# Peptides against a protein of PDB entry 3JWR, part 50

Target 1, 323 residues: chain A of PDB entry 3JWR
Amino acid sequence: TRELQSLAAAVVPSAQTLKITDFSFSDFELSDLETALCTIRMFTDLNLVQNFQMKHEVLCRWILSVKKNYRKNVAYHNWRHAFNTAQCMFAALKAGKIQNKLTDLEILALLIAALSHDLDHRGVNNSYIQRSEHPLAQLYCHSIMEHHHFDQCLMILNSPGNQILSGLSIEEYKTTLKIIKQAILATDLALYIKRRGEFFELIRKNQFNLEDPHQKELFLAMLMTACDLSAITKPWPIQQRIAELVATEFFDQGDRERKELNIEPTDLMNREKKNKIPSMQVGFIDAICLQLYEALTHVSEDCFPLLDGCRKNRQKWQALAEQ
Target 2, 298 residues: chain A of PDB entry 3JWR as posed
Amino acid sequence: TRELQSLAAAVVPSAQTLKITDFSFSDFELSDLETALCTIRMFTDLNLVQNFQMKHEVLCRWILSVKKNYRKNVAYHNWRHAFNTAQCMFAALKAGKIQNKLTDLEILALLIAALSHDLDHRGVNNSYIQRSEHPLAQLYCHSIMEHHHFDQCLMILNSPGNQILSGLSIEEYKTTLKIIKQAILATDLALYIKRRGEFFELIRKNQFNLEDPHQKELFLAMLMTACDLSAITKPWPIQQRIAELVATEFWEQGDQVGFIDFVCTQLYEALTHVSEDCFPLLDGCRKNRQKWQALAEQ

## One batch from the design tools (peptide)

Design b1_p18_1 (made by RFdiffusion4)
Fold by OpenDDE base, seed 3:
Structure b1_p18_1 (fold): chain B 323 residues (1-323), chain A 18 residues (1-18)
Amino acid sequence: as target 1 above (323 residues)
Amino acid sequence: STFAEEIHEIHEELHNMF
């Protein structure tokens, strides 16, 4: 395609020029081509292109295929969300110095997972899929969408001209797919809530050890969630704008719940309760986000900007909730 | 408290968000 030719021929700017090492990064001003260039830079600067012998054209095609398999009519869970998740992962690996704690296969898997974790997202949550008796709900009992996202990821990885993993051995390929699957499934917030207590307790007791395979897997899951939720850490103007996108998508679901399922939506998805957004954001930060970024900062102090951003946004949302 | 209910709702909603 013309898009592929343009991307493959383009000079890829440095990570410094693209600012993709910054935790404060925003994609709002970037074109789709620029987001793809950023993604190439992430793979290159993590040494993934060299270490796994990726062909440049194949990587470009894969990126464009991933982007194409996000829906354009979804307000938040689109390519830009996946791209921002991957950028946060890149920043955590580089600026947060987590790269030195992980294997190349783990890094490869995390980056692929971050970009792929919401593939073909429909702008509705697992509860809606379940309640609507969607065919996907018959295939999977839990983490319905995350299983679908992984299936889409696997489909793309195996598609002709998109096989970025073709340079891997069979064992490396299996390992990578296992980690990708685990990482995508870990973005189910239900699983995060279930597992986070173990991670926080290990940190609290100073017993956290990345040399332990189970603790490594747990950390990768927590890191995925931290990147997935990273919008809450962004500078306030960026956070507000992203929160509006999230609210738009949730209200669209709530409208569909009323119309299609004949149910009253929850406050989060109820357009009539827009005035509760600030208090709900404070509750979300307190219940879900703060402890995660505290624990992540304990693993790597250089991740502090995520925690600091989360705290600052809590204060901003609290001030709005008091008005 | 309204906050615990909000957190529970947020947890349920978040459990459902993803």
Scores: peptide ipSAE 0.024, ipTM 0.611, DockQ to the pose 0.077
Fold by OpenDDE base, seed 4:
Structure b1_p18_1 (fold): chain B 323 residues (1-323), chain A 18 residues (1-18)
Amino acid sequence: as target 1 above (323 residues)
Amino acid sequence: STFAEEIHEIHEELHNMF
């Protein structure tokens, strides 16, 4: 395609020029082409292109295929969300120095998973999918969308001309796919809530050990969630804008719940309760985000900007909730 | 505790979010 030719021929700017190592990164001013260039740079600077012998054209095609399989009519869970998740992963790996704690296969899997974790998202949650009796709800009992996201990821990875994993051995390929699946499934916040207690306890007791395979898997899951939720850590103007996108999507779901399912939406998805957004954001930060970024910062102190950003945004939301 | 109830409500809301 013309888009592929343009991307493949383009000079890829440095990570420094693109500012993709910054935890404060924003994609708002970036074109779709620039987001693809950033993505190429992430793969290159993580040594994934070299170590796994990725052909440049194949990587370009894969990126464009992933981007194409996000819906444009979804307010938040679109390509830009996936791209920002991957950028946070890249920043955590590089600036946060987590790269030094992981294998190349784990890094490869996490980056692919971050970009792919919401593929074909419909702008509705698993509860809506289940209650609407969607065909996907018949295939999966839990983490319905995350299973679908992984299926889409796998489909793209196996599509002709998109096989960025073709340089891997069979064993490396299997390992990578296992980690990708686990990482995508870990973005189900229900699974995060279920597992986080073990992670926090290991950190609290100073018993956390990445050489333990189970603890490694747990860490990768927590890291995925930390990147997925990273909008809450962004500079306040960016955070506000993303919160508006999230609220828009949730209100759209609530409107559909009322219209299609004859259900009164929760406060979070109720357009009439827009005035509760600041207090709900404080609650979300306290219940879900703070401990995660504290624990992540304990694993790598260079991840502190995520925690600091989360704390600053909590203060901003609290100030709005008091008005 | 009110906090456990709030977390439970948030969990239910979050389970309903996902």
Scores: peptide ipSAE 0.020, ipTM 0.587, DockQ to the pose 0.091; fails the geometry check
Fold by OpenDDE base, seed 5:
Parts: C-alpha cells; structure tokens; sequence
Structure b1_p18_1 (fold): chain B 323 residues (1-323), chain A 18 residues (1-18)
C-alpha cells in the first residue's frame, strides 16, 4: 500500500525529537504516520529490532495492521489509547529505568501487549458484553474483551507479512506469547483489584524480589495497568481532554444501555450525571491509581513523575468537585 | 462515596462474573 511504502521509506526521528521518553508526552498533534514512526523508534531503541532480527518492512506492516484493527468510531479505546499505553511503557522502561530489571523477551512482550491490549474494542465494557448476551460472552466467562484482544493480537502476529516474531526460537516464541497473554489479561481492572494487594504487601514488607518468577509475573501485570491508566498522570490540560474522551465513550455506552437493554446506567455511564465527573475522578484516583503509582515508584524512583502527575490531577479534580 | 459504590458494583458485577 502507499501507506506502507511511505512509512517504510521515512526517516525515523530520534526518541528525543519525538519526546517519547517523556512521561508528559501527548499524541494530540501527531498524524497517524507520526504515531507509526514513534512506534518504530520504540522497537529500535529497546534493541528489539536488532536482538530479534526484525525486518523493517515487516515491522512497518505489523504496526499498520495493529492500527487498522482499532475502531475509528470509538471515542477513547482506539489506536491513540493503545499508542499512548505503549509510549508510557517505553517511558517507564527508559526514563523510569525499568528496562534494567527485565529480560529482552519480557520487554518485547510488554511492548507488543501495550499496542495490542484493546484490539477491536467496541467502546463498551465486559458488563455490557455479558448483559447484551453477545457471542463473545459465550466463549469466555471472565475477562471477555481481554481474551478477544489477545485473539486479535495472535491473528495479526500470524498474518502473512506481519510475522515480527519469526526470528525467535520456538521456546522464545512460546515464552513471548505467554507473557503477551498475561499482560493483556492484566488490563482487566477486575484482575488488577484481585492481585494488587499481594503486590502492595510485598512492597510494604520490603520482600519484593524480581528474581522470583511469580513476583516477576505480578510486577509485569501491575506495570501494564500503570501504563493503561497513565492518562491520569498527564499534565492537567492533557488529562482534562482525555477525561472528556473517556466520558464520551461511557455516556455512549449508557445511552445504549437505556436503548438496547432498557437499563438505567450507573452515574459513570449516565450523561445526565456529567456534574459528578470531578468527584468520580477523585474517587478513581484514590481507589485505583495512587497506591499503584506509589508502589511502582518504590520499585523504581525514576517513575516518580507518574505519581506526581496523579497527585497533581487529584488536587485539580478535588478543586472542581468543591465548586 | 458514589464512586466507591460504583467500584463496589463493578467489583460485584466482576465478582458475579467470577
């Protein structure tokens, strides 16, 4: 395609020029081509292209295939969300120095997972999929959408001309797919809430050890969630704009719940409850976000900008909730 | 808080999924 030819022939700017190492990064001014160039830079600067012998054209095709399999009619859970999740992962690995704690296979898996974790997202949560008796709800009992996202990821990785993992041994390939699956499933907030207590307790007791395979898996899950939720850490103007996109998608779900299911939506999904957004954002930060970024900062102090951003946005939302 | 109740409902919905 003309898009593939343009991407494959383009000079890829440095990570410094693209600002993709910054926790304060915003994609709002970037074209789709520029987001693809940023993604190539992430793979290159993490040494994944060299270490796993990726062909440049195959990587370009894979990125474009991943982007194509996000829906354009979804307000928040689209290519830009996946791209921002991957950018936060890249920043946490580089600026947050987490790359020094992980293997090349773990880094490869996390970057693929971050880009792929919401593939074919429909702009509705697992509860809606279940209540609507969607065919996907018959295939999976738990983490319905996250299983679907992984299936889409696997389909793309195995598609002709998209096989970025062809340089891996059979054992490396199996290991990578296992980590990708675990990382995508970890973006289910239900699983996060179930598992986070173990992580926080290990940190609190100073017993956290990345050499333990179970604790490594737990850490990768927490890191994925931290990147997925990273919009809450962004500078206030960026955070506010992303919160409007999230609210738009949630209100679209609430409108569908009324129309299709004859259900009164929760306050979070209810367009008529827009005035509660500031207080709901404070509650979200307190219940879900703060402890995670505190624990992540304890693992690597260079991740502090995520915690600091979250705290600053809490103050901004609290001030709006008091008006 | 209304959010804690919504998170609790999400948790209950999620737990009822589990």
Amino acid sequence: as target 1 above (323 residues)
Amino acid sequence: STFAEEIHEIHEELHNMF
Scores: peptide ipSAE 0.020, ipTM 0.557, DockQ to the pose 0.081
Fold by OpenDDE base, seed 2:
Structure b1_p18_1 (fold): chain B 323 residues (1-323), chain A 18 residues (1-18)
Amino acid sequence: as target 1 above (323 residues)
Amino acid sequence: STFAEEIHEIHEELHNMF
């Protein structure tokens, strides 16, 4: 395609020029081409292209395929969300120095997972899919969408001309896919809530050890969630704009719940309850985000900007909730 | 609702969100 030719021929700017190592990064001013260039830079600067012998054209095609498999009519869970998740992962790996704690296969898997974790997202949650008796709800009992996202990821990775993992051995390929699956499934907040207590307790007791395979897996899951939720850490103007996108998508679901399912939506999904957004954001930060970024910062102090951003945004949301 | 109730609702909603 013309898009592929343009991407493959383009000079890829440095990570410094693209600011993709910054935790404060915003994609709002970037074209789709520039987001693809940023993605190439992430793979290159993480040494993934070299270490796994990726062909440039194949990587370009894969990126464009991933981007294409996000829906344009979804307000938040689109390519830009996936791209921002991957950028946060890249920043955590580079600026947060987590790269030094992980294997190349783990890094490869996390970056692919971050870009792929919401593939073909429909702008509705698992509860809606279950209640609407969608065919996907018959395939999976739990983490319905996350299983679907992984299936889409796997489909793309195996598609002709998109096989960025073709340079891997069979064992490396299996390992990578396992980590990708675990990482995508970890973005189900239900699983996060179930597992986070173990992680926080290990950190609190100073018993956390990345050499333990179970603790490594747990850390990768927490890191994925931290990147997925990273909008909450962004500078306030960026955070507000993303919160509006999230609210738009949730209200669209609530409108569908009323129309299609004949149910009253929860406050989070209820357009009439938009005045509760600030207090709900404070609750979300306290219940879900703060302890995660605190724990992540204990693993790597260079991740502090995520925690600091989260704390600052909590204060901003609290101030709005008091008005 | 108490802050605890709001958190509980958020947890339930989040369990259902994903």
Scores: peptide ipSAE 0.021, ipTM 0.597, DockQ to the pose 0.075; fails the geometry check

Design b1_p18_1_s1 (made by RFdiffusion4, then SolubleMPNN; from b1_p18_1, 10 letters changed)
Fold by OpenDDE base, seed 2:
Structure b1_p18_1_s1 (fold): chain B 323 residues (1-323), chain A 18 residues (1-18)
Amino acid sequence: as target 1 above (323 residues)
Amino acid sequence: SEEDEELAEIEDELASLF
């Protein structure tokens, strides 16, 4: 395609020029081409292109294929969300110094997972998929969408000309796919809530050890969630704009729930209760986000900007909730 | 605590949303 030719021929700017090591990064001003260039830079600067002998054209095609398999009519869970998740992963690995704690296969898997974790997202949650009796709900009992996202990820990775993993041994390939699957499934917040207590307790007791395979898997899951939710850590103008996209998607679901399922939506998905957004954001930060970024900062102090951003946004949302 | 139970309810509600 013309898009592939343009991307493959383009000079990829440095990570410094692209600001992709910054936790404060915003994609709002970036074209789709620039987001693809940023993604190439992430793979390159993590040594993934070199270590796994990726062909540049194959990587370019894969990135464009991933981008194409996100829906354009979904307000939040689109390519830009996946791209921002991957950028946060890159920043956590580089600026947050987590790269030194992980294997190259784990880093490869996390970056692929971050870019792929919401593939073909429909702008509705697992509860809606289940209640609407969608065909996907017959295939999977739990984490319905996350299983679908992984299936889409696997389909792309196996598609002709998109095989970025062709340089891996059979064992490396199997390991990478296992980690990708686990990382994508970990983005189900229900699983996060179920598992986070173990992680926080290990941190609290100073017993956390990344050399333990189970604790490594747990950490990768927590890191994926931290990157997935990283919008909450962004500078206030960025946070507000992303919160509006999330609210739009949730209200669209709530409208569909009312119309298609004849049910009253929850407050978060109820357009009529938009005035509760600030207080709901405070609740979300307190219930889900703060402890995660605190624990992540305990694993690597260089991740503090995520925690600091989350705390600052909590104060901003609280001030709006008091008005 | 009552705060922990309220937090757990919020967690369950939020878990269902995302």
Scores: peptide ipSAE 0.111, ipTM 0.803, DockQ to the pose 0.086
Fold by OpenDDE base, seed 1:
Structure b1_p18_1_s1 (fold): chain B 323 residues (1-323), chain A 18 residues (1-18)
Amino acid sequence: as target 1 above (323 residues)
Amino acid sequence: SEEDEELAEIEDELASLF
């Protein structure tokens, strides 16, 4: 395609030029081509292209295929969300110095997972999928959408000309797919809530050990969630704009719940309760975000900008809730 | 505390959303 030719021939700017190592990064001013260039840079600077012998054209095609399999009519859970999740992962690996704590296969899996974790997202949550009796709800009992996202990821990875993992051994390939699956499934907040207590307790007791395979898996899950939720850590103007996108998508679901299911939406998905967004954001930060970024900062102090950003945004949301 | 219960309700609600 013309898009592939343009991407494959383009000079890829440095990570410094693209600012993709910054926790404060924003994609709002970037074209779709520039987001793809950023993604190439992430793979390159993590040594994934070299270590796993990726062909440049294959990587370009894979990135464009991933981007194409996000829906354009979804306000938040689109390519830009996946791209920002991957950028936060890259920043956590580089600036947050998490790269030195992980294997190359784990890094490869996390980056692929971050880009792929919401593939073909429909702008509705698992609860809607269940209540609407969607065909996917018959295939999966739990984490319905996350299983679908992984299936889409696997489909793309196996598609002709998209096989970025072709340089791996059979064992490396199996390991990578296992980690990708676990990482995508970990983006289900229900699983995060279920598992986070173990992680926080290990940190609190100073018993956290990345050499333990179970604790490694747990950490990768927590890191995925930290990147997925990273909008809450961004500079206030960025955070506020992303929160509007999330609210738009949630209100669209709530409108569909009323119309299609005859259900009164929750406050978070109720367009009529837009005035509660600031207080709900404070609650979300306190319930879900703060402890995660605190724990991540204990694993690597260089991740502190995520925690600091989260705390600053809590204060901003609280000030709006008091008005 | 009431705050812990409110946080738990938010957790349950949010667990289904993101």
Scores: peptide ipSAE 0.088, ipTM 0.798, DockQ to the pose 0.079
Fold by OpenDDE base, seed 3:
Structure b1_p18_1_s1 (fold): chain B 323 residues (1-323), chain A 18 residues (1-18)
Amino acid sequence: as target 1 above (323 residues)
Amino acid sequence: SEEDEELAEIEDELASLF
């Protein structure tokens, strides 16, 4: 395609030029081509292209295939969300110095997972999928969408001309797919809530050890969630705009719940309760975000900008809730 | 506490969102 030719022929700017190492990064002014160039740079600067012998054209095609398999009519859970999740992962690995704590296969898996974790997202949550009796709800009992996202990821990885993992041994390939699956499934916030207590307790007791395979898996799950939720850490103007996209998507679901399911939506998805957004954001930060970024900062102090951003946005949302 | 219950409700609600 013309898009593939343009991407494959383009000079990829440095990570410094693209600012993709910054926790404060914003994609708002970037074209789709520029997001793809950023993604190439992430793979290159993490040594994944070299270490796993990725062909440039295959990587370009894969990136464009991933981007294409996000829906354009979904307000938040689109390519830009996946791209921002991957950028936060890249920043956490580089600026946050987490790269030094992980294997190349883990890094490869996390980056693929971050880009793929919401593939074919429909702008509705697992609860809606269950209540609508969608065919996917018959295939999977829990984490329905995350299983679907992984299936989409696997489909793309196995598609002709998209096989970025073709340079891996059979064992490396199996390991990578296992980690990708675990990382995508970890983006189910219900699973995060279930598992986070173990992570926080290990940190609190100063018993956290990345050499333990179970603790490594737990950390990768927490890191995925930290990147997935990283919008809450962004500078206030960026945070506010992303929160509007999230609210738009949630209200669209709530409108569908009323119309299609004859259900009164929860406050978060109720367009009539949009005035509660600031207080709900404070609650979200306190319930979900703060402890995660505190724990991540404990694992690597260089991740502090995520925690600091989260705290600053809490203050901003609280000030709005008091008006 | 009431705050802990509110947080738990938010957790349950949020667990359903994503």
Scores: peptide ipSAE 0.109, ipTM 0.803, DockQ to the pose 0.080
Fold by OpenDDE base, seed 4:
Structure b1_p18_1_s1 (fold): chain B 323 residues (1-323), chain A 18 residues (1-18)
Amino acid sequence: as target 1 above (323 residues)
Amino acid sequence: SEEDEELAEIEDELASLF
């Protein structure tokens, strides 16, 4: 395609030029082509292209395929969300120095997972999918969308000309797919809530050990969630704009819940409760985000900008809630 | 504590949302 030709022929700017190592990164000014160029740079600077012998054209095609399989009519859970998740992962790996704690296969899997974790997202949560009796709800009992996202990821990875994992051995391929699956499934916030207590307790007791396979898996899950929620850490102008996108998508679901399911939506999805957004954001930060970024910062102090950003945004939301 | 109960309610609500 013309798009593939343009991407494959383009000079890929440095990570410094693209600012993709910055935790404060914003994609708002970037074209779709520039987001794809950023993605190529992430793979390159993580040594994934070299170490796994990725063909440039195949990587370009894969990126464009991933981007294409995000819906354009979804306010928040679109390509830009996935791209920002991957950028946060890249920043956490590079600037946050988590790269030094992980294997090349884990890094490969996490980057693929971050880009793929919301593939074909429909702008509705698992509860809506279940209550609407959607065909996907018949396939999966829990984490319905996350299983679907992984299936889409696998489909793309196996598609002709998109096989970025073709340079891996059979064992490396199996390992990578296992980690990708676990990482995508870990983005189900219900699973995060279920598992985070173990992680926080290990950190609190100074018993956290990345050499333990179970603790490694747990860490990768927490890192995925930290990147997925990273909008909450962004500079305030970016945070506000992303919060508006989230609210738009949630209110669209709430409107559908009323119309299609004849249910009263929760306050987070209730357009009539838009005045509660600031207080709900404070509650979300306190209940979900703060402890995660504290724990992540304990694993790597260079991740502090995520925690600092989260704290600053809490203050901003609290100030709005008091008005 | 009341704070722990409020957090638990928020967690349950959020667990259903995401």
Scores: peptide ipSAE 0.108, ipTM 0.802, DockQ to the pose 0.080

